# Designs tried in a protein design run: peptides against a protein of PDB entry 6UG1. Part 109

Target 1, 304 residues: chain A of PDB entry 6UG1
Amino acid sequence: SNEERKRRKYFHMLYLVCLMVHGFIRNEWINSKRLSRKLSNLVPEKVFELLHPQKDEELPLRSTRKLLDGLKKCMELWQKHWKITKKYDNVGLYMRTWKEIEMSANNKRKFKTLKRSDFLRAVSKGHGDPDISVQGFVAMLRACNVNARLIMSCQPPDFTNMKIDTSLNGNNAYKDMVKYPIFWCEVWDKFSKKWITVDPVNLKTIEQVRLHSKLAPKGVACCERNMLRYVIAYDRKYGCRDVTRRYAQWMNSKVRKRRITKDDFGEKWFRKVITALHHRKRTKIDDYEDQYFFQRDESEGIPD
Target 2, 301 residues: chain A of PDB entry 6UG1 as posed
Amino acid sequence: SNEERKRRKYFHMLYLVCLMVHGFIRNEWINSKRLSRKLSNLVPEKVFELLHPQKDEELPLRSTRKLLDGLKKCMELWQKHWKITKKYDNEGLYMRTWKEIEMSANNKRKFKTLKRSDFLRAVSKGHGDPDISVQGFVAMLRACNVNARLIMSCQPPDFTNMKIDTSLNAYKDMVKYPIFWCEVWDKFSKKWITVDPVNLKTIEQVRLHSKLAPKGVACCERNMLRYVIAYDRKYGCRDVTRRYAQWMNSKVRKRRITKDDFGEKWFRKVITALHHRKRTKIDDYEDQYFFRRDESEGIPD

## One batch from the design tools (peptide; made by RFdiffusion4, then SolubleMPNN)

Design b2_p18_5_s3 (from b2_p18_5, 8 letters changed)
Fold by OpenDDE base, seed 4:
Structure b2_p18_5_s3 (fold): chain B 304 residues (1-304), chain A 18 residues (1-18)
Amino acid sequence: as target 1 above (304 residues)
Amino acid sequence: SEREALEKAIEEFLNLYS
């Protein structure tokens, strides 16, 4: 019905706000001074120097290369720190079906939300789920004075899916779900004026995204619980930005149709949510990023 | 605080819909 379509749209909006606020809170937790002091000790001086190369005036790319090598070593150090990767309880922050949402509303299971103290302890010990691990990695880079963002791929239920039964086939569902991450890192390269993408936990990759990312879900089974629609960046200064354009090859043709921002009402609403979570002034980094997004929009064109 | 209210609202939401 038209009413059910409206209900699913509003529920999607509510769920999206809750996810974005969750990302904001986790971003604040990883700014913990106590955690920062502990995690900085994981990074040897030689690796710290690679993270902070001098600007090569002849070839700025040499400085970028040193930064990339520093980030690779940080990823290796993080793997040594992290002792226990827990499975997600149920689906974690991956996308739920409408049926799962309706069934969970009937089952008052008290999910124990992880308290700030428990999170800080988990990161310090190297014990937790993949999301906690990524968040801890961002904390380690921030402890080394790296301009690292926490990236969250928000997975609200698909309001464009009007099927009643959206039951997913069970046996390989977890493996396909966790094939691509929900959380990752971006690092500002001051030399190239670009964000570097880092997945330290899942794919264990570093990339400079041009047209497509390795982190973008591919294949039907992987996209059932991980649909790239709302990739939100949280920086160390409590900036909040939509960076979906970086990771979406087909933003205009495919991704936009599955976002609340497909219409003017949704665009205005989503802009208000971003503005409410954005607690810093605009910087030149934002200008470079917006210019990159503009060029990517022009290069994709308008879908036929 | 606004934070505690938001944390609680998220917790309540996740508890209702997880």
Scores: peptide ipSAE 0.023, ipTM 0.578, DockQ to the pose 0.713
Fold by OpenDDE base, seed 1:
Parts: C-alpha cells; sequence; structure tokens
Structure b2_p18_5_s3 (fold): chain B 304 residues (1-304), chain A 18 residues (1-18)
C-alpha cells in the first residue's frame, strides 16, 4: 500500500539517524585521552617517523610512499595487539530485513548497549567484534597525531524493497554478510591531497580510491545485508561528511535510487542530519575532497 | 622516470592487498 511505502520510508529515515548518531558517539569515544596514551605505546618511534615523513619538495610521492609503509606497519602492529575477534551478535550493524524488524518489535530482547567504559576496555585489551577493532585502530592512528577518520557504511533497511517477506534463506548468510566491512578508516595524505582508505581488520587493505574500492560490496549475497548507500566519515575534530561518492562507482545511476536523497525532500532532510552532526569549521581538506567528488560526478556523467 | 617508478611501486604496494 501507499501507507506501507510511507511507513518504510520514515522507518528508514529514523534508523539512518540512529546509525549516524551511533557513529558520532563511537567517534567521540575513540578520542579518549586515556585510550590515546595506551595506544600510542603500541607504535615504535621508527613507525611514527614513517607516519610523519618530511615533505619531499622534489618528489612529494616519496613522502606518500613512506606514509603508506607506516600505515602497513600500523596494521601489522594492530593485528599483534588484537587478541580476540568476536562474532557479531546476530547481524550487528548490517542491514536487517523488514521481516526481522517486525519480528524484533515483538521480541522484548534487551539489546545490551555497550557502555563507553566497556568499549575502552575492549579496545585496550584487544577483545571485541570487528567494528570495535576498526574503531580502536582509528584511535591508535589518532594517538600518533595522524589525521584519521572513522568511516561507517550505514545500513538502514531498504525502503525501496516493498516485498512482504524479505527472509534471507541460506546457511552462508553470516559469511556473505561479513565479507565486506561496515567500518573502516581513512587517512589524510597531506602530500597528495587525498584520503587513503584503510581496512585494518576485514580485508586488511590499503587503497587510494580513484574509481573503484575493494570495500564496495560485490555479488547478490553480499549486498543483501551490506548495500553501499550512506558512507559517513567522522574526523578527530567531530566533522561529519558524506563520502559515499568515493566508494560508489555508480552513484548517480544506481546508488542514488536507493537513498533517501533521491528526491529534494530527502536531500534537504539528509543535509540537515549531516549539518547537525558536523561540529567543526570547514577546512582546505574539505575543499580538496569536494573537488574530488565534483570530478567523480562529472566523470560518471548524469544518467539519462 | 623516477615518478613513474614510484607510481608503479605504490601501485604494486597497494596491489599486495588485492
Amino acid sequence: as target 1 above (304 residues)
Amino acid sequence: SEREALEKAIEEFLNLYS
């Protein structure tokens, strides 16, 4: 019905805000001074120097190469720190079906919300789910004065799916779900004026995204619970930015159709949500990023 | 050029995570 379509759209909007606020809160928690002091001790001086190379005036690319080596070593150090990777409880922050949402409304399951103290303890011990691990990795880089962002791929229920039963059949549902991450890292390269993408936990990748990302879900089974629609960046200064354009090859032709921002009302609403979560002044880094997104929109073209 | 060699080395480095 038209009413059910409206209900699903509004529920998607509310769920999206809750996810974006969750990302904001986790980004605040990883700025903990107590956690920072502990995690800085994991990074030897030689690795710190690689993270902070001098600018090579002749060939800035030499400095980028050193930064990449520093990030690789940080990933290796993080793997040594992380002792226990827990499975997600149910589907974690991956996408739920409409049926699962309806069934969960009937089940008075007290979701145990992880407290800040428990999160900080989990990161400090190296015990937790992959999301906690990624968030801790971002905290370690920030402890080393690296301009690292927490990235969250927000997975609200698909309001474009009007099927009554959306039950997912399959024994491999968890394996396909966790194939691609929900959380990752971006690091600012001050030499190339670009963001470097880092997945320290799931795929264990470092990339400079041009047109395609390794973190973009591929295949029907993986996309059932992980649809690239809302990739949100949270920086150390409480900036909040939509960075979906970086990771979406087909933003205009495919991704936009599955976003609330497909219409002017949704675009204006989503911009208000971003603005409410963005607690810093604009910087030259934002100018370089917006220029990159503009060039990506021009290169994709406007879908006819 | 040294630039092209470094670009290639960066690409090869990034491809180690493919």
Scores: peptide ipSAE 0.192, ipTM 0.803, DockQ to the pose 0.014
Fold by OpenDDE base, seed 5:
Structure b2_p18_5_s3 (fold): chain B 304 residues (1-304), chain A 18 residues (1-18)
Amino acid sequence: as target 1 above (304 residues)
Amino acid sequence: SEREALEKAIEEFLNLYS
């Protein structure tokens, strides 16, 4: 019905805000001064120097290479620090079906939220789920004065799915669900004026996204619980930005149709949510990023 | 605080749908 369409749209909006606020809160927690002091001690001076190379004026790419080598070493150091990767409880922050949501609403199961103290302890010990591990990695880079962002792929239920029964036809193996991450890192390359994508936990990759990212879910089974729609970046200065354009090859033709921003009302609403979570002034980094997104929109074209 | 209210609202929301 039209009523059910409206209900699912509003529920998607509410769920999206809750996820975006969760990402904001986790971004505050990883700015802990106590955690920063502990995590900086994991990074040797030689690795710190690679993270902060001098600018090569002749070939800035040499400085970018040193930064990339520093980030690889940080990823290796993080793997040594992290002792226990816990499985997610149920589906974690991956996408739920409408049936799962309706069934859960009837079952008053208390979701135990992780307290700030427990999070800081988990990161310090290297014991937790993959999301805690990624968040801790971002905290370690920030402790080394690296401009690292926490990235969150928000997975609200699909309001474009109007099926009454949205049961997944198969026991999508936990393996297919977790094949691609929900959280990752971006690092600002001041030499190339680009963001570097880092997945320290899941795929263990470092990339400079041009047209395609390795972190974009591929295949039907992987996309059922991980639909790339809302990739939100949280920086060390409490900036909040939509960076979906970086990771979406087909933003205009495919991704936009699955977003609340497909219409003017949804676009205006979503901009208000981003603005409410964005607690810093604009910088030249934002100008370079917006220019990159503009070029990516022009290169994709408008879908026919 | 507004933060505690948001954390609680998220917790309540996630609890309702967990």
Scores: peptide ipSAE 0.023, ipTM 0.581, DockQ to the pose 0.671
Fold by OpenDDE base, seed 2:
Structure b2_p18_5_s3 (fold): chain B 304 residues (1-304), chain A 18 residues (1-18)
Amino acid sequence: as target 1 above (304 residues)
Amino acid sequence: SEREALEKAIEEFLNLYS
């Protein structure tokens, strides 16, 4: 019905805000000074120097290469630190079906809230789910004065799916779900004026996204619980930015149709949510990023 | 605090639908 369409749209909006606020809270927790002091000790001086190369005036790309090598070594150090990767409870922050939402609304399951103290202990011990591990990796890079962002792919229920039953059946559902991450890292390259994408936990990749990311979900089974729609970046200064354009090959033709921002009302609403979570002034880094997004929109073209 | 209450409410919400 039209009422059910409105209900699903409204519920998607509410769920999206809750996810975005969760990302904001986790981004604040990883700024803990106590955690920072502990995690900085994981990074040897030689690796710190690679993270902070001098600008090569002859070939700035050499400085970018040193940074990439430093990030690779940080991923290796992080793997040594991380002792226990827990499975997600149920589906974690991956996308739920409408049936799962309806069933959960009827079942008052008390899930255990992870307190800030428990999170900081988990990161410090190297014990937790993949999301906690990624968040801890961002904290380690920030402890080394690296301009690292926490990236969250927000997975609200698909309001464009009007099916009554959306049950997902299959023994491999968990493996397909976790094939691509929900959380990852971006690092600012001051030499190339670009963000470097880092997945330290899932795919263990470092990339400079031009047109395509390895972190963008591919295949029907993987996209059932991980639809790239809202990729939100949280920086160390409590900036909040929509960076979906980086990871979406087909932003205009495909991704926009699955977002609340497909209409003017949704665009204005979503902009208000971003503005409410964005607690810093604009910087030249934001200018370079917006220029890159503009060039990506021009290169994609307008879908027919 | 109001913040802790909001954090808890969001987490309870996420847990209800997680």
Scores: peptide ipSAE 0.023, ipTM 0.571, DockQ to the pose 0.869; fails the geometry check

Design b2_p18_5_s4 (from b2_p18_5, 7 letters changed)
Fold by OpenDDE base, seed 2:
Structure b2_p18_5_s4 (fold): chain B 304 residues (1-304), chain A 18 residues (1-18)
Amino acid sequence: as target 1 above (304 residues)
Amino acid sequence: KEKEELEKLVEEFLQLYS
């Protein structure tokens, strides 16, 4: 019905705000000064120097290579620190079906909230789920004065799915779900004026995204619980930015149709949510990023 | 206080749909 379409749209909006606020909260927790002091001690001086290379005036690419090598070594150090990767309880922050949401509304289970103190202890010990591990990795890079962002792929229920029963029956559902991350890292390269994408936990990859990302979900089974629609970046200064354009090859043709921003009302609403979570002034880094997104929109073109 | 309440509300909300 038209009523059910409205209900699913509004519920998607509410769920999206809750996810975006969760990302904001986790981004604040990883700015803990106590955690920063502990995590900086994991990074040897030689690795710190690679993270902060001098500008090579002859070939700026050499400085970018040193930064990439430093980030690779930081991933290796992080793997040594992280002792226990817990499975997600149920599906974690991956996308729910409409049936799962309806069933959950009927079964008011008291879930245990992860307190800030418990999170900081989990990161310090190297014990937790993959999301806690990624968030801790971003905290370690920030402790080394690296301009690292926490990236969150927000997975609200698909308001474009009007099926009554959307139950996902599959023996490998968990493996397919966790094939691609929900959280990852971006690092600012001051030499190339670009963001470097880092997945320290899931795919264990570093990439300089031009047109395609390895972190973009591919295949039907993987996309059932991980649909790339809202990739939100949280920086160390409490900036909040939509960076979906980086990871979406087909933003205009495919991704936009599944976003609340497909219409003017949704665009204006989503802009208000971003603005409410964006707690810093604009910088030249934002100008370079917006220019890159503009070039990506022009290069994709308007879908026929 | 308000932030911890919002944190709790968001986590409770996400958990109600987990």
Scores: peptide ipSAE 0.026, ipTM 0.650, DockQ to the pose 0.812
Fold by OpenDDE base, seed 5:
Structure b2_p18_5_s4 (fold): chain B 304 residues (1-304), chain A 18 residues (1-18)
Amino acid sequence: as target 1 above (304 residues)
Amino acid sequence: KEKEELEKLVEEFLQLYS
């Protein structure tokens, strides 16, 4: 019905705000001074120097290569630190079906809330789920004075799915779900004026995204619980930015149709949510990023 | 206070729908 379409749209909006606020809170927790002091000790001086190369004025690419080598070594150090990767108790922050949401609303399940103290302990010990691990990796880079962002792919229920029963069938559902991450890292390259994408936990990759990312879900089964729609970046200064354009190859033709921002009301509403979570002044880094997004929009075109 | 209330609200919401 038209009423059910409206209900699902509003519920999607509410769920999206809750996910975005969760990302904001986790981004605050990883700024812990106590955690920073512990995690800086994991990074040797030689690796710190690679993270902070001198500017090569003749060939800026040499400085970028040193930074990339430093980030690779940080991923190796992080893997040595992380002792226990826990499975998600259910689907974690991956996308739920409408049926799962309706069934959960009826079940008074006592979820164990992870307190800030428990999170900091989990990161310090290297014991937790993949999301805690990624968040801890961002904290380690920030402890080394690297301009690292926490990236969250927000997975609200699909308001464009009007099926009554949306049960997911399949023996490999968990493996397909966790094939691509929900959380990752971005690092600012001051030499190339670009964000470097880092997945330290899942794919264990470093990339400089031009047209497509390795972190973008591919295939029907992987997209059932992980649809690339709202990729939100949280920086060390409590900036909040929509970076979906970086990771979406087909933003205009495909991704936009699955977002609340498909109409003017949804666009204005979503901008208000981003603005409410954005607690810093604009910088030249934001200008370079917006120029990159503009060029990506022009190169994709508007689908006819 | 307000952050802890928002945190609780988000957690309660995520709990209700997780």
Scores: peptide ipSAE 0.026, ipTM 0.648, DockQ to the pose 0.798
Fold by OpenDDE base, seed 3:
Structure b2_p18_5_s4 (fold): chain B 304 residues (1-304), chain A 18 residues (1-18)
Amino acid sequence: as target 1 above (304 residues)
Amino acid sequence: KEKEELEKLVEEFLQLYS
């Protein structure tokens, strides 16, 4: 019905705000001074120097190569620190079906909200789910004075899906779900004036995204619980930015149709949410990023 | 109406986390 379509759109918007605020809170928690002091001790001086290379005036690419090597070493150090990777409880922050939402409303399952103290302990011990692990990795890089962002792929229920029953086959569904991450890292390369994408936990990859990312879900089965629509970046200064354009090859033709921002109302609404979560002044880094997004929009073209 | 309710709900939600 038209009423059910409205209800699903409304619930999608509410769920999206809750996810974006969750990302903001996690980003605040990883700025803990106590955690920072502990995590800085995981990084040897030689690796710290690679993270902070001198500017090569002749060939800036040499400085970028040192930074990339430092980030590789940080991923290796992080794997040694992380002792226990827990499975997600149910589907974690991956996308739920409408049926699962309706059924969960009836079951008062006390979602054990992880307290700040428990999160900080989990990161410090190296015990937790993949999301906690990625968040801790961002904290370690920030402890080394690296300009690292927490990235969150927000997975609200698909308001464009009007199907009632999506019986997901249980065991294969989890493997397909966790094939691509929900959380990852970006690091500012001051030499190339670009964000470097880092997945320290899932794919264990570092990339400089040009046209497509390895982190973008591919295939029907993987997209059932992980649909790239809202990729939000949280920086160390409490900046909040929509970075979906980086990871979406087909932003205008495919991704926009599945976003609340498909219409002027949804765009204005989503801009209000971003503005409310953005607690810093604009910087030259934002100018370089916006220029990159503009070039990506021009290169995609207008969908026919 | 529905537009105004959604704006109000977002404002209320943002106020809960400010």
Scores: peptide ipSAE 0.023, ipTM 0.593, DockQ to the pose 0.061
Fold by OpenDDE base, seed 4:
Structure b2_p18_5_s4 (fold): chain B 304 residues (1-304), chain A 18 residues (1-18)
Amino acid sequence: as target 1 above (304 residues)
Amino acid sequence: KEKEELEKLVEEFLQLYS
């Protein structure tokens, strides 16, 4: 019905705000001074120097290569630190079906919320799910004075899916779900004036995204619980930015149709949510990023 | 305090719809 379409749209909006606020709070937790002091000790001086290369005036690419090598070594150090990767208890922050949402609303289960103290302890010990691990990696880079962002791919229920039953049956459902991450890192390259994408946990990859990312879900089974729609960046200064354009090859043709921002009302609403979570002034880094997004929009064109 | 409460509410909300 038209009513059910409206209900699903409003529920999607509410769920999206909850996810974005969760990302904002986790981004604050990883700024913990106590955690920072512990995690900085994981990075030896030689690796710290690679993270902070001098500017090569002749060939800025040499400085970028040092930064990339430093980030690779940080990923290796992080793998040594992380002792236990827990499975998600259910689907974690992956996308739920409408049926799952309706069933869970009826289930009076006391869910165990992870407290800030428990999170900080989990990161410090190297024990937790993949999301906690990625968040801890961002904390380690921030402890080394790296301009690292926490990236969250927000997975609200698909308001464009009007099917009643969308039950996902299959033994491989968890494996397909976790094939691509929900959380990752970005690092500012001051030499190339670009964000470097880092997945330290899932794919264990470093990318300089031009047209596509390896982190973008591919295949039907993987896209059932992980739809790239709202990739939100949280920086160390409590900035909040929509960076979906970086990771979406087909923003205009495919991704936009599945976002609340498909219409002017949804665009204005979503901008208000971003603005409410954006607690810093604009910087020249934001200008370079917006220029990159503009060029990506022009190069994609309008779908015929 | 308020922010930890908001996180708890968000996590509880996300869990209630799990």
Scores: peptide ipSAE 0.026, ipTM 0.649, DockQ to the pose 0.776; fails the geometry check

Design b2_p18_6_s1 (from b2_p18_6, 12 letters changed)
Fold by OpenDDE base, seed 1:
Structure b2_p18_6_s1 (fold): chain B 304 residues (1-304), chain A 18 residues (1-18)
Amino acid sequence: as target 1 above (304 residues)
Amino acid sequence: MREELEKLAELMDKLVKS
């Protein structure tokens, strides 16, 4: 019905705000001074020097190569620190079906929340789910004075799916779900004027995204619970930015149709949510990023 | 605002476990 379409749209909006607020709070928690002091001790001086290379005036690419090597070594150090990767409770922050949401709404079960103190302890011990591990990795880079962002791929229920029963039947559903991450890292390269993408936990990859990312979900089974629609960046200064354009090859043709921003009302609403979560002034880094997004929109062209 | 954000985070943690 038209009523059910409206209900699903509004529920998607509410769920998206809750996810974006969750990302904001986790970004605040990883800025803990106590955690920073502990995690800085995991990084040897030689690795710290690679993270902070001098500018090579002859070949700036040499400085980028040092930074990339430093980030690779940080991923290796993080794997040594992280002792226990827990499975997600149910589907974690992956996308729920409409049926799962209705069943959950009827369930009066009291769930134990993860407190800030429990999170900080989990990161310090190296015990937790993949999301806690990625968040801790961002905290370690920030402890080394690296300009690292926490990236969150927000998975609200699909308001474009009007099926009543959306149950997912499949023996490998968990493996397909966790094939691609929900959280990852970006690091600012001051030499190339670009963000470097880092997945320290899932794919264990470092990339400079050109046209597409390895982190973008591919295949029907993986996309059932992980649809690239809202990739939100949280920086160390409490900036909040939509960086979906970096990771979406087909932003205009495919991704936009599945976003609340497909219409003017949704665009204006989503801008208000981003603005409410953005707690810093604009910088030259934002100018370089917006220029890159503009070039990516021009290069995609108008969908036929 | 901060208290409301903490309540929303708590609701999200409940939702993740449900």
Scores: peptide ipSAE 0.035, ipTM 0.724, DockQ to the pose 0.836
Fold by OpenDDE base, seed 2:
Structure b2_p18_6_s1 (fold): chain B 304 residues (1-304), chain A 18 residues (1-18)
Amino acid sequence: as target 1 above (304 residues)
Amino acid sequence: MREELEKLAELMDKLVKS
């Protein structure tokens, strides 16, 4: 019905705001000075020097290579620190079906919210789910004065799915769900003027995304609970930016159709949400990023 | 943060009532 379409759209919007606020709160928690002091001790001086290379005036690419090597070594150090990777409770922050949402509304399950103190302890001990691990890795890089962003792929229910029963066939194994991450890291490369993508936990990869990312979900089974639609970046200065364009190959043709921003009302609303979560002034880094997104939009072209 | 969450809640309430 038209009513059910409206209901699913509004529920998607509410759920998206809740996810984006969750990302904002986790980004605040990883800025903890107490946590920063503990995590900086995990990084030897030689690795710190690689994270902060001098500019090579002859070949700036050599400086980028040092930064990439430093980030690789940081991922290795993080794996040594992290002792216990817990499975997600149920589906974690992966996408729920409409049926799962309806069933959950009837169940007064007290969701145990993780407290800030428990989060900081979990990161310090190296015990937690993959999301806590990624968030802790971003905290470690920030402790080393690296301009690292927390990236969150927000998974609100699909308001474009108008099926009554959206039950997943029971074969969507936990393995298919977690094949691609929900949280990852980006690091600013001051030499190339680009963001470097880092997945320290799931794929254990570092990428300089040009056209495609390995972190973009591929295949039907993986996309059922992880649909690339809202990739939100949270920086150390409480900036909030939509970076979906980096990771979406087909932003205009495919991704936009599944976003609230498919119409002018949704675009204006989503811009208000981003603005409310964006607590810093614009910087030259944002100019370079917007230029990259513009070039990516032009290169994709207008969908037929 | 609280004030911004309240503003977001107000925005959502306006959307649900529109």
Scores: peptide ipSAE 0.028, ipTM 0.690, DockQ to the pose 0.079
Fold by OpenDDE base, seed 4:
Structure b2_p18_6_s1 (fold): chain B 304 residues (1-304), chain A 18 residues (1-18)
Amino acid sequence: as target 1 above (304 residues)
Amino acid sequence: MREELEKLAELMDKLVKS
């Protein structure tokens, strides 16, 4: 019905705000001074120097290569630190079906929320789910004074899916779900004026995204619980930015149709949510990023 | 605002674990 379509749209909006707020809070927690002091000790001086290369005036690419090597070594150090990767409880922050949401609303079970103290202890010990691990990696880079962003692929329920039963069948559902990450890192390259994508936990990859990312879900089974729609970046200064354009090859033709921002009302609403979570002034880094997004939008063109 | 954000995060953690 039209009423059910409206209900699903509003529930999607509410769920999206809750996810974006969760990302904001995790981004605050990883700024912990106590955690920073502990995690900085994981990074040897030689690796710290690679993270902070001098500007090569002859060939700026040499400086970028040093930064990339430093980030690779940080991923290796992080793997040594991380002792226990826990499975997600149920589906974690991956996308739920409408049926799963309706069933969960009826479940009065008191779930233990992860407190800030428990999170800091988990990161400090190297014990937790993949999301905690990625968040801890961002904390380690920030402890080394790297301009690292926490990236969150927000997975609200699909308001464009009007099926009554959307139950997902299959024994491999968890493996397909976790094939691509929900959280990752971006690092600012001051030499190339670009964000470097880092997945330290799942795919263990570093990318300089041009047209596509390896982190973008591919295949029907993987996309059932991980739809690239709202990739939100949280920086060390409590900036909040929509960076979906970086990771969406087909923003205009495919991704926009699955976003609340498909219409003027949704665009205005979503801009208000971003603005409410954005707690810093605009910088020249934002100008370079917006220019990149503009060029990517022009290059994709208008969908047929 | 912070308390409201914490309540929303708790709500999300409940939704995610349910």
Scores: peptide ipSAE 0.028, ipTM 0.676, DockQ to the pose 0.858
Fold by OpenDDE base, seed 5:
Structure b2_p18_6_s1 (fold): chain B 304 residues (1-304), chain A 18 residues (1-18)
Amino acid sequence: as target 1 above (304 residues)
Amino acid sequence: MREELEKLAELMDKLVKS
């Protein structure tokens, strides 16, 4: 019905706000001074120097290469720190079906919320789910004075899906679900004026995204619980930015159709949500990023 | 605002674990 379409749209909007707020709070927690002091001790001086190379005026690419090597070594150090990767409870922050949401609403289960103290302890010990691990990695880079962002791929239920969800076939569903991350890192390269993408936990990859990302879900089974729609960046100064354009090859033709921002009302609403979570002034880094997004929109074109 | 965000996060954690 038209009413059910409206209900699913509003529920998607509410769920999206809750996800974005969750990302904001996790970004505050990883700014813990106590955690920062502990995590800085994981990074040897030689690796710290690679993270902060001198500017090569002749060939800025040499400085970028040092930064990339430093980030690779940080990823290796993080793997040594992390002792226990827990599986997600159910589907974690991956996308739920409408049927799962309806069934959940009937279940008055008391869920234990992860407290800030428990999170800090988990990161400090190297014990937790992949999301906690990524968040801790961002905290380690920030402890080394690296301009690292926490990235969250928000997975609200698909309001464009009007089908009654048939049961997803269970056994391979978890492996396909966790094939691509929900959380990752971006690091500002001051030499190239670009964000470097770092997945320290899932794919264990570092990339300089041009047109395609390895972190963008591929294949029907992987996309059932991980649809690239809302990639939100949280920086060390409590900035909040939509960075979906970086990771979406087909933003205009495919991704936009699955977003609340497909219409003017949704665009204005989503902009208000981003603005409410953005607690810093604009910088030249934001100008370079917006220029990159503009060039990516022009190169894709408007779909016919 | 912060308390409201914490309540929303708690609600989200309930939604995610359910």
Scores: peptide ipSAE 0.035, ipTM 0.739, DockQ to the pose 0.877

